# Designs tried in a protein design run: peptides against a protein of PDB entry 6RGO. Part 176

Target 1, 392 residues: chain A of PDB entry 6RGO
Amino acid sequence: MALKLLGFNQDATCFSVISSNKGVTIYNCDPFGKCFELEKSTSNDEELDFLVEMLFSTSLIAVVDKTIGASKRKKLKIVNTKRKATICELTFPHEIMDVIMNRKIICVVLKSDQIFVYDISCMKLLRTIDVRGEKLKSTSKFRNSEAVGDIGVRVSLSTDNNSILCYSSYSKSDKENAPLNDIVVFDALKCIQINVLPAVHQSNIVCIACSPDGMLMATASEKGTIIRVFKTIDTENDEPILVNEFRRGSRPSRISEMKFNHDNTLLACVGESDTIHIFALPVTTTEADANEDDTLQQSSHSLSSSINGLQYISKGLANRFGKIIVSKIPTQSQQRHVAYIKIPENAKYRIGFPKDTTNTIHICGEDGNYLVYSIPRNEVGPCTLVKSNTFD

## One batch from the design tools (peptide; made by RFdiffusion4, then SolubleMPNN)

Design b2_p13_7_s3 (from b2_p13_7, 7 letters changed)
Fold by OpenDDE base, seed 3:
Structure b2_p13_7_s3 (fold): chain B 392 residues (1-392), chain A 13 residues (1-13)
Amino acid sequence: as target 1 above (392 residues)
Amino acid sequence: SEKALEELRKLLE
């Protein structure tokens, strides 16, 4: 059967798939098994297309049926999986492209490059962000939106209650063809813009990940060769906002998904390549937590020796207008993966980090494999397969 | 409806 992966939930306790014959199935990871099924609304042999976002291990899902006609592609259903019942339905002016949520916020991304931000507790609209309207204020002509169906606004939301929303925005370039290569950092609860990172890549951003705490974000462009990691907030200290630059590879390859682990020590990426890459992040010791847990210090020391090379982030010339020039990290200081997983060529995979085990990664493939890997701590190398299951 | 919002709140707990 043709499977289409929807992905893992925020804590990698569940993953969602579309089966061509059954509709949407949600699997529990441990114990492994089906926990929910959404049957097809139609008996037709139409290719199923859905958005499904699950709120952690809860009975709450957001569902968009994209299979049938332009009208349904504009409808978001909030569903109780335990009751198999729609709690509420929202209708949007344009096709829904993405849905992301945490315990506080639900964000709906439209084909119009609008982001609708809701308080999930009452489904009240808090803000409409118009990414195109922001572009127009910056003298750039509207691109005719028709031609490049695959380049839209990308979003990521912190899984914590701080609800930091990172989204791609159009550069203020006078070019008619301004790329989606700026990042806006937005407090979704307060509805305020926190930061703007201009021109983080030369081409459109196609993948964004926010850390669980919202303190870090990762970005990848259409080239997918370089991943950049940034602080979301300007620190009062003269610390560079660009904290890491990772090399995935030399060959261009689309990155479909990136995720941080729960303690911000690892960043994983997956896409069209035969390899999932896992990168180590420097532990930003915020001085505040130095008082209590003396026990965690012992494990971090072994990886620190390779990270000391980061001191040579040359102070990028702050040009007169406070533009964060992404100081080109010298190509020699581009860190490679610390771990990897080989996956079948042409198999689409999704990734998730479980909360309780920071050195474990969950992956699932359109080949019907659910795999759990252990990430090596002390050496650069392949991940070790710990558990495997199959699904149909 | 208020009942739907109450159901939604219980799923967020």
Scores: peptide ipSAE 0.516, ipTM 0.952, DockQ to the pose 0.847
Fold by OpenDDE base, seed 4:
Structure b2_p13_7_s3 (fold): chain B 392 residues (1-392), chain A 13 residues (1-13)
Amino acid sequence: as target 1 above (392 residues)
Amino acid sequence: SEKALEELRKLLE
């Protein structure tokens, strides 16, 4: 049967899949098993397409049926999985491309390059962000989005209550074909733009990950060779702070997903390659929490010794026109993965970090494998398989 | 509806 992965929830306690025969299935990770099923609404052998965003381990899901007709592709259903009932339905002017949520906010990305930000507690619209409208103000030209089928606005939301929204925006270049290579950092609760990171890559941003606390953001372009990690809020001399530049590989390969672990010590990436890469981040010791108890310190020290060489490359060369050029870390100084997982070629995988085990990663594949790996702490090497389950 | 919003709030608790 053809499986299509929808991904993990925010804490990797559940994952969602589309089964061609059944519709949407949600699996619980521990104990492993089917916890919810949404039946297909039609008997037609049409390829099922859904968006499903689950709110942690709750019975709250957002669902978009993209299979049947142009009208359903514009409808967001908020569903109680325990009751198998729609709580509310929202209709949008354009096709829904993505849905992301936390305990405070739900963001809906449209094919129009609009982001609708809602207070989830009341489904009140807080903001409509018009990424094209912002572009039109800067570039005067409408891009016919028809030709670039797979390049749209990308979003990521912090899983905490601060609700830091990172989204890709069009560069202020006078070029008719300005790439989606700027990042905007947005406080989704206050509806305030916090930061703008200009030209973080040379090509369109295709993947964004926000850290759980919203303090870090990872970006990848269409090339997928370099991952950049920035501070989201903090700036140095009004310039973006580049924390890390990671090399996934030398060959172009699309990155489909990136995730931070819950303590911001690891960044994982997955995509079209046969390898999930896991990168180590420098532990940002905020000086403030130095007063809590000594006992947990022993486990963090061993990874820190190899990371001491990462100078914050704050120096974007502002060109004479106020365009911040993110300085490239020399290729020799680009960090590689500290750990990896080999996956089948052509199998799409999704990744998630569980909250309780910062050195564990959950992965699931369109091959029907759910796998739990332990991440090595003291050596560069393969992850160790801890648990495996199959799903259909 | 108010009932739907109350159900939604209870799922967020």
Scores: peptide ipSAE 0.522, ipTM 0.953, DockQ to the pose 0.779
Fold by OpenDDE base, seed 5:
Structure b2_p13_7_s3 (fold): chain B 392 residues (1-392), chain A 13 residues (1-13)
Amino acid sequence: as target 1 above (392 residues)
Amino acid sequence: SEKALEELRKLLE
């Protein structure tokens, strides 16, 4: 059957798929099996399209039926999976493009480049962010709505209660075709803009990942050759802190998803390529807890590959045109993956990191494979397959 | 409705 992957939940305990014959199915990862099925509301042989956002392993899901007509594409349903019942419905002025949530916040991204931020506990609207309106305030030129191709606002939300929202915004430029290459960091609870990272790529941002704690953000452009990791909140001399620059590959390839693991030590990426790449992040040793005397001499010879993170204090070449261009890290200092997974060509895969096993990655494919891999710690190489299941 | 909000709260606990 034709499967369409919707993705993993925040802690990779579940994943969701669209089955052409059944509608939406949610699988539990361990023990592996179906935990929920949402039947198709219509008997028509129409190609099924849904957005489904899960809230961890809870019975709360957000659902958008994108299959049938312009009216349903504007309707968000909050569903209790245990009761198979709609709790509430919200209708938006425009088509819903994305839905993200945590235990505090639900964000709804519209085709209008608007982000609606809700308190999930009461479904109260906290803020409407108008990314186009912000552009119009910064750029005198109206972009006619026609050429909104596959380039929309991208969002990522921290999975913690701090609810750090990262979204792509239009660069402040007098150019009619300003790219979506700025990032805004937003406190979704307080409804305050925390930071703005200008021109983090030369082209439109197509993928964003926020760390679970909201302290890091990964970005990729439509080229998908370079991944940049920034601090979200901290700045150095009012400039964005670039923590890492990773090279996925030399050839352009779209990245569809990126995720941090739960301790911010790994970043995985997947997309149109035959390879899932896993990158190591520098462990920020917080200096603070050095004082507890606990004498446990576990002589784990951690091969401290002292990757001397040369803090290239990138003297931002403030080129005369006022664009802070994030300085390109020299191609020789661009880090490669530490681990990889080979996947079938043209198979769409999704990735997830389980909370309790920081060196394990869950993947699922539109080929009907759910796979659990162990990530090597001490060597650069392939991940080891630990568990395999199939779904239809 | 108030019942729907109470159901939401119970799913967030």
Scores: peptide ipSAE 0.508, ipTM 0.952, DockQ to the pose 0.785
Fold by OpenDDE base, seed 2:
Structure b2_p13_7_s3 (fold): chain B 392 residues (1-392), chain A 13 residues (1-13)
Amino acid sequence: as target 1 above (392 residues)
Amino acid sequence: SEKALEELRKLLE
């Protein structure tokens, strides 16, 4: 049977899949098993396509039926999984491309490059973000090339109540073909733009991950060779703070998903390659806890030694055109993965970090495998398989 | 409907 992965929820307690025969199934990770099933509304042999966003381990899901020929691609359903009932339905002017949520906010991304921000508690529209802006509305050349269907606005939302929304935006170039290589940081609750990170990559951003607390953001371009991690809110001399630059590989390969763990110590990435990569983030010791004298010499042998100080070469080469070129970390200071998982070639995988075990990663594949791995702390190497389950 | 919003609120608690 063809399985299509929808992904994990925010805390990796559940994952969602499309089965060609059954429709949408949600699995619980521990104990492993089916917790919800949404049956096909049609007996047609049409390839099923859905968006499903789950609110943590709650009975609240957002569902979009994206099946080809279905007049439902513009409809968002909020469903109570315990009742198997639609609570409310919203209809949009354009096809829904993505849906993200937390306990406060739902964001709906449209094919029109619009982001609709809702207060989840009342389903009131707070903001419509038009990423194209007013100037590009006149060039209604929808790139009707079916091949361009993959380049659109990307979004990520913090899982906390601060509701930091990061989205890709078009560079302020007078060129009709401006890349989606800017990032906007937006307070989704207050509906305020907090920050703009200009030209974070040379090509379109295809993957974004926000940290659970909204303080960090990871970005990857169409090349997928380099991942950049920025502070979202904090700036230094009105410039974006680049915290890390990671090298996934030398060969171009699309990254489909990235996630931070719950303590911002790890970043994982998955995509079209045979390898899930896990990167270590430097723990920013906030100087604040310096005063409690308690002599617990926990010899945490910090693997601090080989992180030779990223000299913030804040060479703000303000090039004459006012484009803040994010200072490229020298290729020699590009960090590699600290851990990896090998996955089957041509199997699409999704990733999730559980809340309670910061050194554990959940993965699931279109091959019907749900796998739990332990991440090594003190060595660079493969992750260790802890448990496995199968699903159909 | 108001009843649907009340159901939604209870799922967010």
Scores: peptide ipSAE 0.515, ipTM 0.953, DockQ to the pose 0.856

Design b2_p13_7_s4 (from b2_p13_7, 5 letters changed)
Fold by OpenDDE base, seed 5:
Structure b2_p13_7_s4 (fold): chain B 392 residues (1-392), chain A 13 residues (1-13)
Amino acid sequence: as target 1 above (392 residues)
Amino acid sequence: DEEKIKELQELLK
């Protein structure tokens, strides 16, 4: 049977899949089992395609039927899984490309490079962001819909109530073919732009991950060789703060998904390669006030990885054209993975981090495997398989 | 509309 993975929910308690014969199925991770099924509305042997965004372990899902030839590609359904009923349906002027949500906000990304931001509690439109609108003032040429390859606006939303939205935007270059290589950081609740990170890659951004708290953002380009991690809100001298630069590999390979763990100590990435990579982030010790006494001598052998915080104040070479090129961290200072998982070649996998176990990762494959791995703490190496289940 | 909003708010708890 052809399975298509939709992914994990925000806390990796559930994942969703498309089965060619059944439609959409949601699985619970622990205890492992099928918890919901959305039946196929049509008996035709058409290749099923859906967007399904889950809201944690709640009975709320957002569903888009993306099946070819369907007029439904412009329709968002909000479904109560417990009642098996549609609460509301929204129709958009263009095809829906992505849907993301948290407990406050739904964002709907259209093929028109528009982002519709809704208050989830009432489905009221808060903002329409037109990512092309800054560009449309210069070039009246609609890219013919055919030449809009797999490059569109990418989005990520914080899972917390702060609702920090990160999205890819077109660089302000006078070039007709400006890449989607800027990032905008947006407060989705207040509907204000917080920050702009210009030219974070040389090519289009194809993957973005926001941290659960919205304080960090990871980005990858079409090359997928380098992952950059930035602060979302904080700036240094009005410039973006690059926290980390990770090397996934030397060979180009598309990254399909990245995720932070719940405490922002790990970043995982998956894509077209045979390897899931897990990177360690520096623990930002928030100087919480050194208040009182409690003597619990837990000898946490903090591996003082003396990552000499070389504040590479990389003097941004202001190239003659005034573009802030995010300074290339020297290839020698690029951090590698601390852990990895080998996956079958050509199998599409999705990743999730559970909330309660910061050193555990959930993965699922279009091969019908759901796998739980333990991440090594003290050494660089393979993750250990803890649990395996199969689904169809 | 009010019933739909009530149902949404109940699922968000």
Scores: peptide ipSAE 0.600, ipTM 0.965, DockQ to the pose 0.776
Fold by OpenDDE base, seed 1:
Structure b2_p13_7_s4 (fold): chain B 392 residues (1-392), chain A 13 residues (1-13)
Amino acid sequence: as target 1 above (392 residues)
Amino acid sequence: DEEKIKELQELLK
């Protein structure tokens, strides 16, 4: 059967799949099994497409039927999975491209490059962000780029209550074809822009991850060779703080998903390559915990000896046009993965970090595999398979 | 609307 992966929930306790024959199925990770099924509404052999976002381990899901020919691609349903009932339905002026949520906020991304921000507790609209709006005073040309199916506004939201929203924006260029290579950091609760990171890549940003606490973000371009990690809020001399630059590979390969673990010590990436890469982040010692455990310092020191050469190259070369270009970290200073998982080349995978085990990663594939891996702490190497299950 | 808000608030706990 053809499976399409929707992904894990925020705490990796569940994952969602589309089965061509059944519709949407949500699996529980532990104990492994089906916890919800949304039956196919149509008898047609049409390829099913859905957006499904689950709110942690709750019975709340957001659902969009994106199936071709379905007059539902503009409709967001909030569903109670325990009751199998729609709580509310919202209709948008344009097709829904993405939905993301936490316990406070739901964001809806439209094909119009608009982001609708709602208070999830009452479904009240807090803000409409028009990512094109700063440009649209001049060129009403809807990019009828039917052909560039996958370049749109990307979003990521912190899983905490701070509700930090990171989204890709168009660079301030008089060129009709300005790339989506700026990042805006937005406080979704206060509805204020808090930071702008200009030109974080040379090409369009295709993947963004926000840390659970909203203090970090990871970005990848269409090339998928370099992942950059930035501070979201903090700036140095009004310049963006680049914390890390990771090299996934030398060959271009699309990154489909990135995630931080719950303590911001690891960043995982997955995509079209045969390898899930896991990168170590420097532990930002907040000054407070300097007192207690001497024993944890020794394990961090062995990885930190490779990190000590990363001087904060915060000095963006201000280009002659006042654009801060994020200085490329020298290729020698680009960090590699600390761990990896080999996956089948033709299978799409999704990733999730469980809350309770910072050194464990959950993965699921369109091959019908749900796999739990242990991440090595002190050595660069493969992850160890701990548990496996199959689904259909 | 109130019943929907109540149900949302119950699921957000």
Scores: peptide ipSAE 0.605, ipTM 0.966, DockQ to the pose 0.830
Fold by OpenDDE base, seed 3:
Structure b2_p13_7_s4 (fold): chain B 392 residues (1-392), chain A 13 residues (1-13)
Amino acid sequence: as target 1 above (392 residues)
Amino acid sequence: DEEKIKELQELLK
């Protein structure tokens, strides 16, 4: 049967799949088994396409029927899985491209490059973000979006209550083909723009991940060779906003998903390659005043690769030319993965980090495999398979 | 609408 993966929920306790014969199925990870099914409403041999976002382990899901020919591609359904009932339905002016949520906010991304931000508790619209802005409305003939591949506004939302929304935006270049290579950081609760990261890649951003706490953001371009990690908020200290640059590979390959673990120590990426890559992040020790004198000289060999080569272009010139945040970081500062998982070639996989086990990763494949891996802490190498289950 | 809001709030707990 053709399976299509929808992904894990925020805490990797469940994952969602489309089965061509059954419709949408949600699986529980532990104990492994089906926890919800949404039956196919149409008898037609149409290829099913859905967006399904589950709110943690709750009975709340957001569902969009994206099936070709369906009049439902503009409709968001909020469903109670215990009651098997639609609580509410929202209709949008354009096709829904993405839906993300946490315990406070739902964000709906439209094909029009609009982001609708809702209070989840009452489904009240808080903000409409027009990523194209008012000036570009006149000249943008709707690109016949059939031929220009899956290039649209990408979004990621923090899983915490701070509700930090990161989204890709068009560069201010007067070129008709401005890339989606800027990032906007937005407080979705206060409805304020916190930061703008200009030109974080040379090409369109195709993948974004926000950390659970919203303090970090990872980005990848269409090339998928380099992953950049940024602070979302400018610290008052002259610390670089770019905290990490990771090399996934030398060959171009699309990254489909990235996720941070719950303590911001790991970043995983998956895509069209035969390899899931896991990168170690420097623990930003918030110097909590550990006044406790415990002289445990754990020689943490801080892999402080001295990023000495970031020429600080002084604050004064950066305001006029845009902060070139991506200075030419010497190719020498690019860290590789610390761990990896080999996956079948041409199998699409999704990733999730469970909350309670920061060194465990959940993966599921369109091959019908649900796999739990242990991530090595003290060595660079393969992850160890801990548990496997199959689904259909 | 109030009943829907109540149901949403119950699911968010």
Scores: peptide ipSAE 0.601, ipTM 0.965, DockQ to the pose 0.767
Fold by OpenDDE base, seed 2:
Structure b2_p13_7_s4 (fold): chain B 392 residues (1-392), chain A 13 residues (1-13)
Amino acid sequence: as target 1 above (392 residues)
Amino acid sequence: DEEKIKELQELLK
């Protein structure tokens, strides 16, 4: 049967899949089993496509039927899974490309490069963000959606109540084909732009991850060779703070998903390659807890010693256009993964971090495998398989 | 629709 993965919820307690025969199924991770099923409303011959975002372990899901020929691609349904009932339906002017949510906010990304920000508690529109801006409205030629693949606005939202929204934006280059290589950091509750990170990659950004607390953001371009991690809010001399630059690989490969763990110590990435990569982040000790007891100098030989070599070379070469080009960290100082998981090359995988176990990762594949791995703490190496389940 | 808002608020608790 053809399976299509929709992904994990925010705390990796559930994941969603499309089955060609059944429609949408939501699985619980522990105990493993089906917790919800959405029946197929279309003929047997149509390839099913859906967006399904689950709000943590709650009975609230957002659903978009993206199936070809369906007049539903512009409709967002908020569904109570316990009642199997639609609470509300919103209709948009354009096709829905993505939906993200937390306990406060739901964001809807349209094919028009618009982001609609709603208060989830009442479905009140808080803001419409036009990522193209007013000047580009005149070139009404929708990029012929045939040849230029999945290049659109990317978004990520903090899972906390601060509701930090990171999105890709067009470079201010007067070129008709300006890359989506700027990032905007936005307070979705206050509807205020907090920060702008210009030209974080040379090509379009295809993947963004916000940390659960909204303090960090990871970005990857179409090349998928380098992942950059930035502070979202903090700046140094009005320049973006590059925290890490990770090398996934030397060969181009698209990254489809990145996630931080719940304590911001790990970043995982998955995509078209045979390998899930896990990177270690430096623990930013907030200076606040410096007041309590001196005594336990226990020599945690944390692998922190090798991270000291990232001089914050905020050598923003102001190019002739006053844009800060994030200086490429020399290839020798680029950090590699600390852990990895091998996956089948032809199987799409999704990743999730459970809240209660910061060194555990959940993965699921379109091959019908749900796998739980332990991440090594003190060595660079493969993750250890802890649990395995199958689904259909 | 006050009932829908109430249901949303119940699911968000």
Scores: peptide ipSAE 0.602, ipTM 0.966, DockQ to the pose 0.835

